# Peptides against a protein of PDB entry 4CIC, part 227

Target 1, 148 residues: chain A of PDB entry 4CIC
Amino acid sequence: KVSTKGHYGVQAMFDLAQHFGEGPVSLKSIAERQGLSEPYLEQLIAVLRKAGLVKSVRGAQGGYILAREPRDIKVGDIIRVLEGPIAPVESVSQDDPEHSLKFDFSVTKSVWEKVKKSIEEVLDSITLADMLKDAEEAQMAQGYMYYI
Target 2, 147 residues: chain B of PDB entry 4CIC
Amino acid sequence: KVSTKGHYGVQAMFDLAQHFGEGPVSLKSIAERQGLSEPYLEQLIAVLRKAGLVKSVRGAQGGYILAREPRDIKVGDIIRVLEGPIAPVESVSQDDPEHSLKFDFSVTKSVWEKVKKSIEEVLDSITLADMLKDAEEAQMAQGYMYY

## One batch from the design tools (peptide; made by RFdiffusion4, then SolubleMPNN)

Design b2_p29_2_s1 (from b2_p29_2, 11 letters changed)
Fold by OpenDDE base, seed 3:
Parts: sequence; structure tokens; C-alpha cells
Structure b2_p29_2_s1 (fold): chain B 148 residues (1-148), chain C 147 residues (1-147), chain A 29 residues (1-29)
Amino acid sequence: as target 1 above (148 residues)
Amino acid sequence: as target 2 above (147 residues)
Amino acid sequence: GHEDVINIGITVEDGHTHEDVIRIGITVE
């Protein structure tokens, strides 16, 4: 499960990327488009702003903008800010809280480290610009399917 | 977080791999070596057995064996049996249960699908035989440092 | 350190959403 925080954070950042260069976007408008509660989005945006991924613009046309170009923001950057470093944490199974997985087993630990590395590589390989491109391609493909 | 179930399942299967060809291993012995409760291990082994990854041997020297050679069991096979398909599930954040992530956002869904695929590829690239080899290499390296 | 936990839910297809939450703990050193 990607945390709700990570997922919605990426959605919110993607929404800001779609409006990049158009000026500030209100939290309300992002919340409406992304199906988020405004209070929840405020919390996410506060973290993202503190991390320097988002800027607030004051005034009547105030709101938020990406602090960097979409090409300069990786999905991995967003996730690290919201969720911290992707580490295979000791899953305390809810089913057996007494068995804290001491990942003390070196060989099994190495497996999870490989998984972690792979996740990081994927998330660091995807920028908001890549996501924009994918969205445009998907829209064009849908448009072409309606014209055929 | 790899589920405790997945983690311990891989450990238990690895223990069985280390003893592959030596005959049946008792649940008690696996539990002791891997630091697992015997009842918890019984549940894991039951699932693994049902999936055909483990066989039970009856008798005085009874216990469990791998149903296949270590080279024919991927870590991904173990995880899929214990945890099912690695899907980015709608994380109901415990912090905000009202916001069920409808992964309806196609573009963000594609990101998580790429992550899923990457995890699957990694887990499917590692066999119990690979883990055995890594363990042997690690033991040899430790042995050389003591020298 | 705030452990931002990416919960990767591994859904087992047997229709029971056992939330075996692979909590990938992102340890912020």
C-alpha cells in the first residue's frame, strides 16, 4: 500500500504540474479536481512547501505553484518528502505484534534491500514532466479511439 | 514494510532450503533457528504446503521439506503465496480512513504499477538457491576476516 | 526520525483483502 499521503501527494503535485506556467492554483481547486478534502490537502501542501517543492503565492490570485520545473521534480523526491526514505521497515504485523521482525537475518535483509533499491530507482526515474507526457499521450490515445 | 508473514515465510523457506536433501525438518527446529513461534510457523507452513512449496513427511523423523529444489523456488513465489499478488493496494491510511485512495487517477496508478512491476521483477529474479549462495559467500567472507 | 512508511499493500487475490501491509518504512536518518 502506498500510503494515502504519498499517493495524494503525488496527485497534488501532478495537478500543480499540469498548471505549471499558468500561475497560482488554489488549494480548493486542487482538492476539487483530485477528490481530496481541503484540510487534508493543506497538510500535504504544508509539508511539500517546507521541503521546497511547492511555493505559496499571496494575493487575490494567490495559491500554490511548483517551486521547480516539472522535469526537476522526481516522484521519488515527493515520496521522500512525504514518507521519508523508502526503507523496508520492520513490519510489525498487526496479527502478531510480539514478533517484531528483527531483520537480523542478513540474507533476507539483502532481499529487501534489493527491493528497496529497485523501488527507489523506479521512483527516481519518473519526473512530473514524464507524468505530464504520459497523460498527454493517454489523452491523445483516447481521442484517437473516439475518432475511429 | 514487508509483512511479517512474507518475511518469516521467506526465512522459513530459506531454512528448509539450507536443509534440502538432508531429510525432513521439524517445525520446532525451524522455529528455534529462525526465532519464530511454533504456532505462527505452523500457520505459515500450512499455507506454503497448500500452495505446494512445502511437503510434510510423516513418521518419527517427520517434518517438512521443500517440495521443489531451491533453484525452482523464487522469492516471488513465496511472497505471492503468503501475501498474494504484489499490488499497490488502496492503502486505507490508518490516519485518514475516510480517504480511501481510489486509485482512479490513471497517471498516478501507472506510477504504482511500475513500482509493482519492479518489485515483482526483483523478487522473481531471486531463488532460494541464490539465497543459499549468498549465505555461503557471506560465511566465507566472515571466515576470511577472522583470518 | 519520522518513519514515513510507504505501505505497499500486497493484495492476495483470494478476495479477502487481508491488508498484509508491506510497510516499507522509509527511515529518515
Scores: peptide ipSAE 0.033, ipTM 0.789, DockQ to the pose 0.108; fails the geometry check
Fold by OpenDDE base, seed 2:
Structure b2_p29_2_s1 (fold): chain B 148 residues (1-148), chain C 147 residues (1-147), chain A 29 residues (1-29)
Amino acid sequence: as target 1 above (148 residues)
Amino acid sequence: as target 2 above (147 residues)
Amino acid sequence: GHEDVINIGITVEDGHTHEDVIRIGITVE
């Protein structure tokens, strides 16, 4: 389960990537396009800004921009900023809060470490530029289906 | 966060793998070794049994055994049984229950699908036999550090 | 350390949508 924070963070960053080079984007406009509450988005953007992934632009045409080119921002960078290092964490199952998973078993821990590494590799292999390309290809494919 | 269910399920299955060929293992003994409550383990074992990963043996020496050889049980099989198909699910963040993540964005969805696929590939690449081997190697390494 | 948890939900096809959520905690050191 990608945290709501991670998911919406990637969406917000992707929105900023789509508008990269067009100037600052208002939080309101991002919130409207992404179906997010503006207050929630403000919290996400604050974290992303502090991490240096987003810049605030002041003025009448103020808002937010990516601090780097879309090709220089990995999804993994966004997730690490919002959620920290991807670690297999003991899920407190709601069903038995008393069983804090003591990951005391070294062998089981190694399985989850392999999963973690795999997730990190995937997230570090995808840039915002890759996501932009995928979006363009998807739009072209939809456009071609209407012309056939 | 691997669910407590998935984590303990893998632990319980690994315990059964360590005792594979020795006969039935009691839930009590698994619970004691794995630091699990017996009632919780019973729930896990019930699911694993229903899925055909575990067999119940009746009698005075009754208990549970793996239904297959450790090499024929993937960690992915255990997780799928306990947690279902690995899907990126909208985490209801405790912080904002109202924002059910509408995964309406196809592109963001594709990222999570790639993550899912990668997790599945990893979990399907690891068998209980692989875990047994890793445990043996770790024990040997610890034993050699004491000599 | 705020453990941010990535919950990976495993959706079982059978009618009980037990969204078993694999929570991947991201430990921010």
Scores: peptide ipSAE 0.033, ipTM 0.790, DockQ to the pose 0.105; fails the geometry check
Fold by OpenDDE base, seed 4:
Structure b2_p29_2_s1 (fold): chain B 148 residues (1-148), chain C 147 residues (1-147), chain A 29 residues (1-29)
Amino acid sequence: as target 1 above (148 residues)
Amino acid sequence: as target 2 above (147 residues)
Amino acid sequence: GHEDVINIGITVEDGHTHEDVIRIGITVE
């Protein structure tokens, strides 16, 4: 389960990437386009700004911009800022709270560490520029379906 | 967060792998070694048995065995049986239940699909035989630290 | 179908341990 925070954080950063070079984008406009509540987005943007992924622009045409080019921001960077390092979380079984999964079993722990590493590698291989390209390709594919 | 079910399922299957060729292992003995409740283990074993990963042996020396050799059982097979296909779970934010993450955003969905695929590839690359080897190597490394 | 959710916690070390758990639902059909 991608946390709501990670998912919406990536969406908000992707929205800023789509508007990169067009100037500051208001939180309201991002919230409307991405289907987010403005207060929730404010919290996400505050974290992303503190991490140096987003810049605030002040003034009448103020808002937010990416602090770096879309090619210089990995999905992994966004996730690490919002959710921290991808760690195998001890599954607290909601059904059995007493069995705190002490990952004390060294061999099973190694399996989850390999999974973690693989996730990190994937998320670090995807930039906001890659996401922009994928979106453009998807729009072109939809456009071709309307012209046929 | 690896589900408790997936984690304990892998532990139980690993215990059966350690005893592979020694005959049937009782649920009680697995539960004791793996720090599991016997009733919880019974539920896991029932699912694993139905999926054909575990066999029940009846009789006075009855119990459970792996249905296949440790090399023929992937961690991914165990996880798929216990938890199903690795899907990006729509994060129902516990904090905001109204924002059901409709993964309706095609581009962000593709990111999570890539993550899913990567997890599946890793779990499908690890067999119970690989885990047995890793455990043996770890025991040897600990043994060398005591000498 | 019991959705066993692999929760992958992404821990940010910046002092506020917000365990954002990537829940990877492994759905056993």
Scores: peptide ipSAE 0.033, ipTM 0.784, DockQ to the pose 0.159; fails the geometry check
Fold by OpenDDE base, seed 5:
Parts: sequence; C-alpha cells; structure tokens
Structure b2_p29_2_s1 (fold): chain B 148 residues (1-148), chain C 147 residues (1-147), chain A 29 residues (1-29)
Amino acid sequence: as target 1 above (148 residues)
Amino acid sequence: as target 2 above (147 residues)
Amino acid sequence: GHEDVINIGITVEDGHTHEDVIRIGITVE
C-alpha cells in the first residue's frame, strides 16, 4: 500500500499539473476537487514546497503552482519527498517489536532489494506529464463512447 | 515493508529448499536456523501447508518438506499465500481510517496498478531454486576471498 | 527518517478476494 500520504500527495500534485500555466490554485480548490481535507492538504503542500516541487504565490489571488514543468516531476520524486527514500522492506511486525527482522539472511534481503529497485524504476518512469496524457486519453475514450 | 509474515515465510521456505531431497525437517530445526520462534513458525507452516506448498511427514522422524521442487515455487506464490493476492495499493492510513482512500481518481490508481504489476513480475520471476543458486554463488565468492 | 509504508495488497482469485496487503516502507533520509 502506498500510504495515504503518498496517494494524496500524488493526487494534489496531479491537480496542480492539470492547472499548470493557469496561475496559482488555492488549497481550498484542490481539496474540494480531490476530496481531501484542507488541513491535511496544507501539511502535504508544506512538505512538497520545502522540497521545491511546489511554489507558493502570495496575494489575493494567491495559492500554489508546480515549481517545475509536469514533465520534470516524476512520481518517484513526489513519493521520495513524502515517504522518504524507498527503504528496503523493513518488516516492522507490530506484533513482535523485539523481532526486528534482522534481514541477516543475505539471500532474502536480495529479493526485497530487487522489489525495491523495481518499484523505484516504475515510479521514476512516470511523470506528471505522463499522468496528464493518460487522463486526456481516458476522457477522449469516454467521450467517444457517448457519441457511438 | 514486506510484512514480517512474508519475510519469515520466505525464509522458512528457503530453509526447506536447502534441505530438499534430504527428507523431512523438524519445525524446531528450521526455527533454530532461521532465528524464528517455533510457535510463530508453526502458524506460518500451517498456512503454507494448507496452500499445498509444504507437506507434513508424520512419524518419529517426521517434519516438513516442500510439496514441489524449488524451481516450481515462486517467491510470489509464497507471498500470495501468506499476504494474500497482491492487491492494488490500498493505502490504509492508520492515522485517518475514515479517509478510506477512495482511489476514485482513475489516473492515480493506474500508477499504483503499474507498481503492483512490477512487484508481481519480480516476485514471480524468482524461484526458490534461484535463491539456492544465489546462496551458492555468495558462498563461493566468500571462499575465494579467503584464498 | 520518516518511514512511510507502502502496503501492497495481494489478491488470490480463489472465488473469495482475500486482499492481503504487503506493506512497503519507504524511508526518507
């Protein structure tokens, strides 16, 4: 599971990508469109801003914009900022905290490292521009189904 | 994080793979080698047995064996049995249970589906036989560093 | 390091969708 934080972070960044070039978007507007609480979104945006993925625009028509073009922001960049570096699967079994999985078994550790690498490669292969394109294609496909 | 359950399940299955063809291995022996509690291992083995990945051998020299050859057991098979099917990333935020992430946004859902697919492909590409080979290669490399 | 946990649900098609969730922790340095 991508954490709720990672998921909502990607949603918020995607909303900003959809409005890229239109000027600053208010947090309230993003929250309403994405079904997020405004206070929760404020926390996400604060982290994303500190990481330089989002810019704040001040004034009466202020809000937030992407700090970079959608093509220059990977999903992996968003996840790393919100979730941190994709750590190897540390199983924190909540049930037995004393058994910190000493990944002492080198071979099993290598399996999880391969999984981690694969996830990183996928997330680094997808930009906000790719997501915009996918959304446009999906909308066109729906539009064609209504006209047939 | 792979759950502790998935991690230990793979370790236990790998231990059984290392002893494949040598006869049944006791849970106690597996637990000792893998640094697992025997009661915890019993629960894992029960699930793996029910799924048909492990067989129980009864008798004084009884224990457990792999139900299939190491080459016919994927890491993905073990994980699916222990962790269930690789579902799309449902973020259960422990912090806000009321915000069940309605993955209502089709585009963001597709990202997580791609991640899921990639994980499945990796886990389904690795067999217990591949893990045995990797272990042998690692042991040989250590042996050569000492000469 | 904030460890964010990616939960990967694994669905077994045995008529009953048991969604088992693999949690992947993402550590930010």
Scores: peptide ipSAE 0.039, ipTM 0.789, DockQ to the pose 0.095; fails the geometry check

Design b2_p29_2_s2 (from b2_p29_2, 11 letters changed)
Fold by OpenDDE base, seed 1:
Structure b2_p29_2_s2 (fold): chain B 148 residues (1-148), chain C 147 residues (1-147), chain A 29 residues (1-29)
Amino acid sequence: as target 1 above (148 residues)
Amino acid sequence: as target 2 above (147 residues)
Amino acid sequence: GHEDVIKIGITVEDGHSHEDVIKHGIFVE
């Protein structure tokens, strides 16, 4: 599961990518377009800013911009910042020591490591620029469907 | 994260694969070898049995066996039975409608669909027979390190 | 606040509490 934090973080970063080069975008405008609460978005942006993926621009027309070009930001970079390391198997239940993953069976662990590696490879293969291109292609396809 | 249920389910199925062709294995013996509680294992085995991955053998020497050969059971089959469909994006929180995934943004959804597909491909590429082979190779490698 | 977890793939629900949404990671229980 991608956390809501990861999902909305990718949405917010994608919104900033769509406006890249057009100047700073207000949190309010991002929140409105992405269907997020402004306080929730503020928390996400604070984390992303601290990680150096977003910059704050001060002034009357201030707001946020991507700290790097869309092609230089991977989805994997966003997810790692928001959610931490992609762990395939974390023993979640510290609270039930009887059902905690007591047995680190090497062969089963290797299965989950393969899954982790596959997820990392996918997320590290997708940039915000790739997402922008996919959005443009989807809009063109919809535009052509209105003319048929 | 693979659920504890998925993880232990794969371990239990792997234990049955290691004993495939040797007859039925008791839940107690699986629980002891895999470090599981017997009641928890009983729940897992009940689900796996209902899905037709495991068979119960009755009698004094009764227990459980794989319903198919290890090569005919994918890790993906076990996970789908225990955890359901590998869904790319489920809004878990029905409880906070304000923070629910209200905006199904098509482009972000496509990212998660790619992740899902990748996970499915990996899990469907690994059989219990592949895991048996990996275990044998690991034991041989450890055996060679002791010499 | 129950962080809405987008269930991508293998929901590791810890069998006990519906609440232990693994807050952090692609595989949210």
Scores: peptide ipSAE 0.025, ipTM 0.778, DockQ to the pose 0.130; fails the geometry check
Fold by OpenDDE base, seed 2:
Structure b2_p29_2_s2 (fold): chain B 148 residues (1-148), chain C 147 residues (1-147), chain A 29 residues (1-29)
Amino acid sequence: as target 1 above (148 residues)
Amino acid sequence: as target 2 above (147 residues)
Amino acid sequence: GHEDVIKIGITVEDGHSHEDVIKHGIFVE
């Protein structure tokens, strides 16, 4: 499960990337486009701002902008800010909360560390600029399907 | 969080792999070695057995064995059996259960699909035989530090 | 059938407070 926080955080950051260079975007407009509640988005943006991924602009055309270029923001950076370091943390089973992972067997731990590393490598290989490019390619592909 | 179920399931399967060819292993002995409750292990083994990864042997020396050789069981197979298919499933935030992921934006979905694929590739690249080899290498390395 | 979704919870530890283990469940279907 990508947390709802991670998912919506990446969506909000991607929306800001799509508007990068156009000036500040209101939280309301992001919320409307991304299907997010404005109060929830405010919480996400507060975290992202504190981490220096987003800047607030004050004034009549106030709102938020990316603090860096889309190419300089990895999906991994967004996830680490919102969710912290990607750790294979043992979930407390809802069915047996008393069976917290009491035993950390070294060999099984190494499996989860390999999974963690793989996730980090993927998320650190994808920038907001890559996501913008993928979105453009998808739109062009849809446009070509309407012309055939 | 690897689910407690996934983690303990891999541990239990690894314990069975360590005893592969030695005959049936009791749930009690697995539970003791792996620090698991026997009732919890019974639930895990029931799922693993139903999926055909574990066999029950009846008799005085009854217990459980791997249904396949350790080289023919991937960690991914164990995880899929215990947890289902590896999906980037949106966690219901405990803090806002009403904000279930209502909007599946295609580009963000593709990111999670790439993550999913990467996890699957890793878990499908590791067999119980690989884990056995890693354990043997770790034991040999510890043995060399004592000399 | 309850689709047992493999919740690989990748808990991302918030580097600032030890307590807010953000439980990312990566569910492996």
Scores: peptide ipSAE 0.024, ipTM 0.786, DockQ to the pose 0.117; fails the geometry check
Fold by OpenDDE base, seed 4:
Structure b2_p29_2_s2 (fold): chain B 148 residues (1-148), chain C 147 residues (1-147), chain A 29 residues (1-29)
Amino acid sequence: as target 1 above (148 residues)
Amino acid sequence: as target 2 above (147 residues)
Amino acid sequence: GHEDVIKIGITVEDGHSHEDVIKHGIFVE
């Protein structure tokens, strides 16, 4: 489960990537474009800023910018900052506390470690620059469908 | 998050795989070996049986067996039966219902679809036979450390 | 028929505070 936090964090970071080099963007503008509440976005941005993925620019035209180039920010970096380390198995089931995963069975654990590794590899293989490129390609493909 | 249901389901199926060809095993014996409550295991086995992954054997020496060979049961099959299709993003956050994931953004959706695909590929690449082999190799490695 | 969603949760523990294990689950529907 990518939490709403992880998902919206990636959306907010992608919005900042789309405006990279154009100067600071307001939280309000990001919230409007991404369909987020401004208070929720403020919390996300605070975490991302503390982690050094986002910078705050002060002044009348202040706001936020990416702290690094889009190519230097992996989706995995964003997820780790917002959600922490990727854990495929819940140690504590909220739904059945009596059935806490007590049994660290080595073979089944290895399955979940393989899943974890695969997720990490995918998220670490995607940068904000890759997402920008994918968005451009999608827009070009849609533009061609309107002319045909 | 693999649910406790998915995790314990894989454990129970693995226990049945370890005893494949030896006849039916009791729910009690599986529960004891896997550290599961018998009532919880009964619920898991009921779902797995309905999906055709497990068979019930009736009689005094009755119990459960795998319905297929361990090589013909993927971890992905077990997980899909117990938990349904692999969805990387919650459509409804229980914690913040006001912030329902409107998955409307195509680019971010594609990221999660890639994650989904990778999970599916991993889980579909691992059979109960592979898990049996891994367990044997681990036991051999431990046996060599004691000598 | 309730499509059983497999919830695989990715929990990321923030290294600083032990308490706020943000439990993020991968839900498999």
Scores: peptide ipSAE 0.023, ipTM 0.783, DockQ to the pose 0.120; fails the geometry check
Fold by OpenDDE base, seed 3:
Structure b2_p29_2_s2 (fold): chain B 148 residues (1-148), chain C 147 residues (1-147), chain A 29 residues (1-29)
Amino acid sequence: as target 1 above (148 residues)
Amino acid sequence: as target 2 above (147 residues)
Amino acid sequence: GHEDVIKIGITVEDGHSHEDVIKHGIFVE
């Protein structure tokens, strides 16, 4: 379950990756391109900055940049910063709040650990550089469809 | 993120798998063994029964049984019944309910689709029979540690 | 046909409370 926070966080980080090396990007410009509210984006960027994934640049042409190269930022890094450790099972049921997951049923726990591991492996296998490449390939594929 | 509903649903189905071939099991006995409230378990079993994963048996020795063999029930089948289709992204943020995931950002969507596929592959690769085998192996390993 | 969307929520535990409250549930609304 990726929260809207995780989704928009990855989207904002991807926008910064697309502009990597071009200088600072304003929050307003990111918000406009990504269809986000600027106040919501400010909250996300504050967390990402505190975690050292984003840097603020001061001045008239100030804004935000990635703190590392796109190849050095995994999707998993972004998700862990925004949402914490990837946990496969919620401890608190909305349907039965009195029944916390007290039962450490070892076999079922093993199932959820396998799910967790699988999610982590996927998210840690994808960098912002991989996402940039995928976007370029998709854009080229669309461009070729217009030339046929 | 597996809900408590999914977790307890798998646990209840696993309990029924452990008793498969022994006849009907009472909800009370499942609830006691799995540390569940009986009313909560009744809700889970009602959904699982409607989906055809569980059958009710009537009578003095009535209760519930698996509707299929443990090898023919995937963990993914249980989760899909209880929780619906595995979606990688919540459509509604609790933090920003006004911002529904309106933006179909194709690249980010692809990331979440990869996550979804990975979860589905894992859950569809595990049957109740696999879980039974794992439990037996774990019990044997514990038994060998005591010798 | 309501496409049943499974919500995968990742809850960040604030680093200070030691209880591993696995708050991460896949909720189907």
Scores: peptide ipSAE 0.023, ipTM 0.778, DockQ to the pose 0.149; fails the geometry check

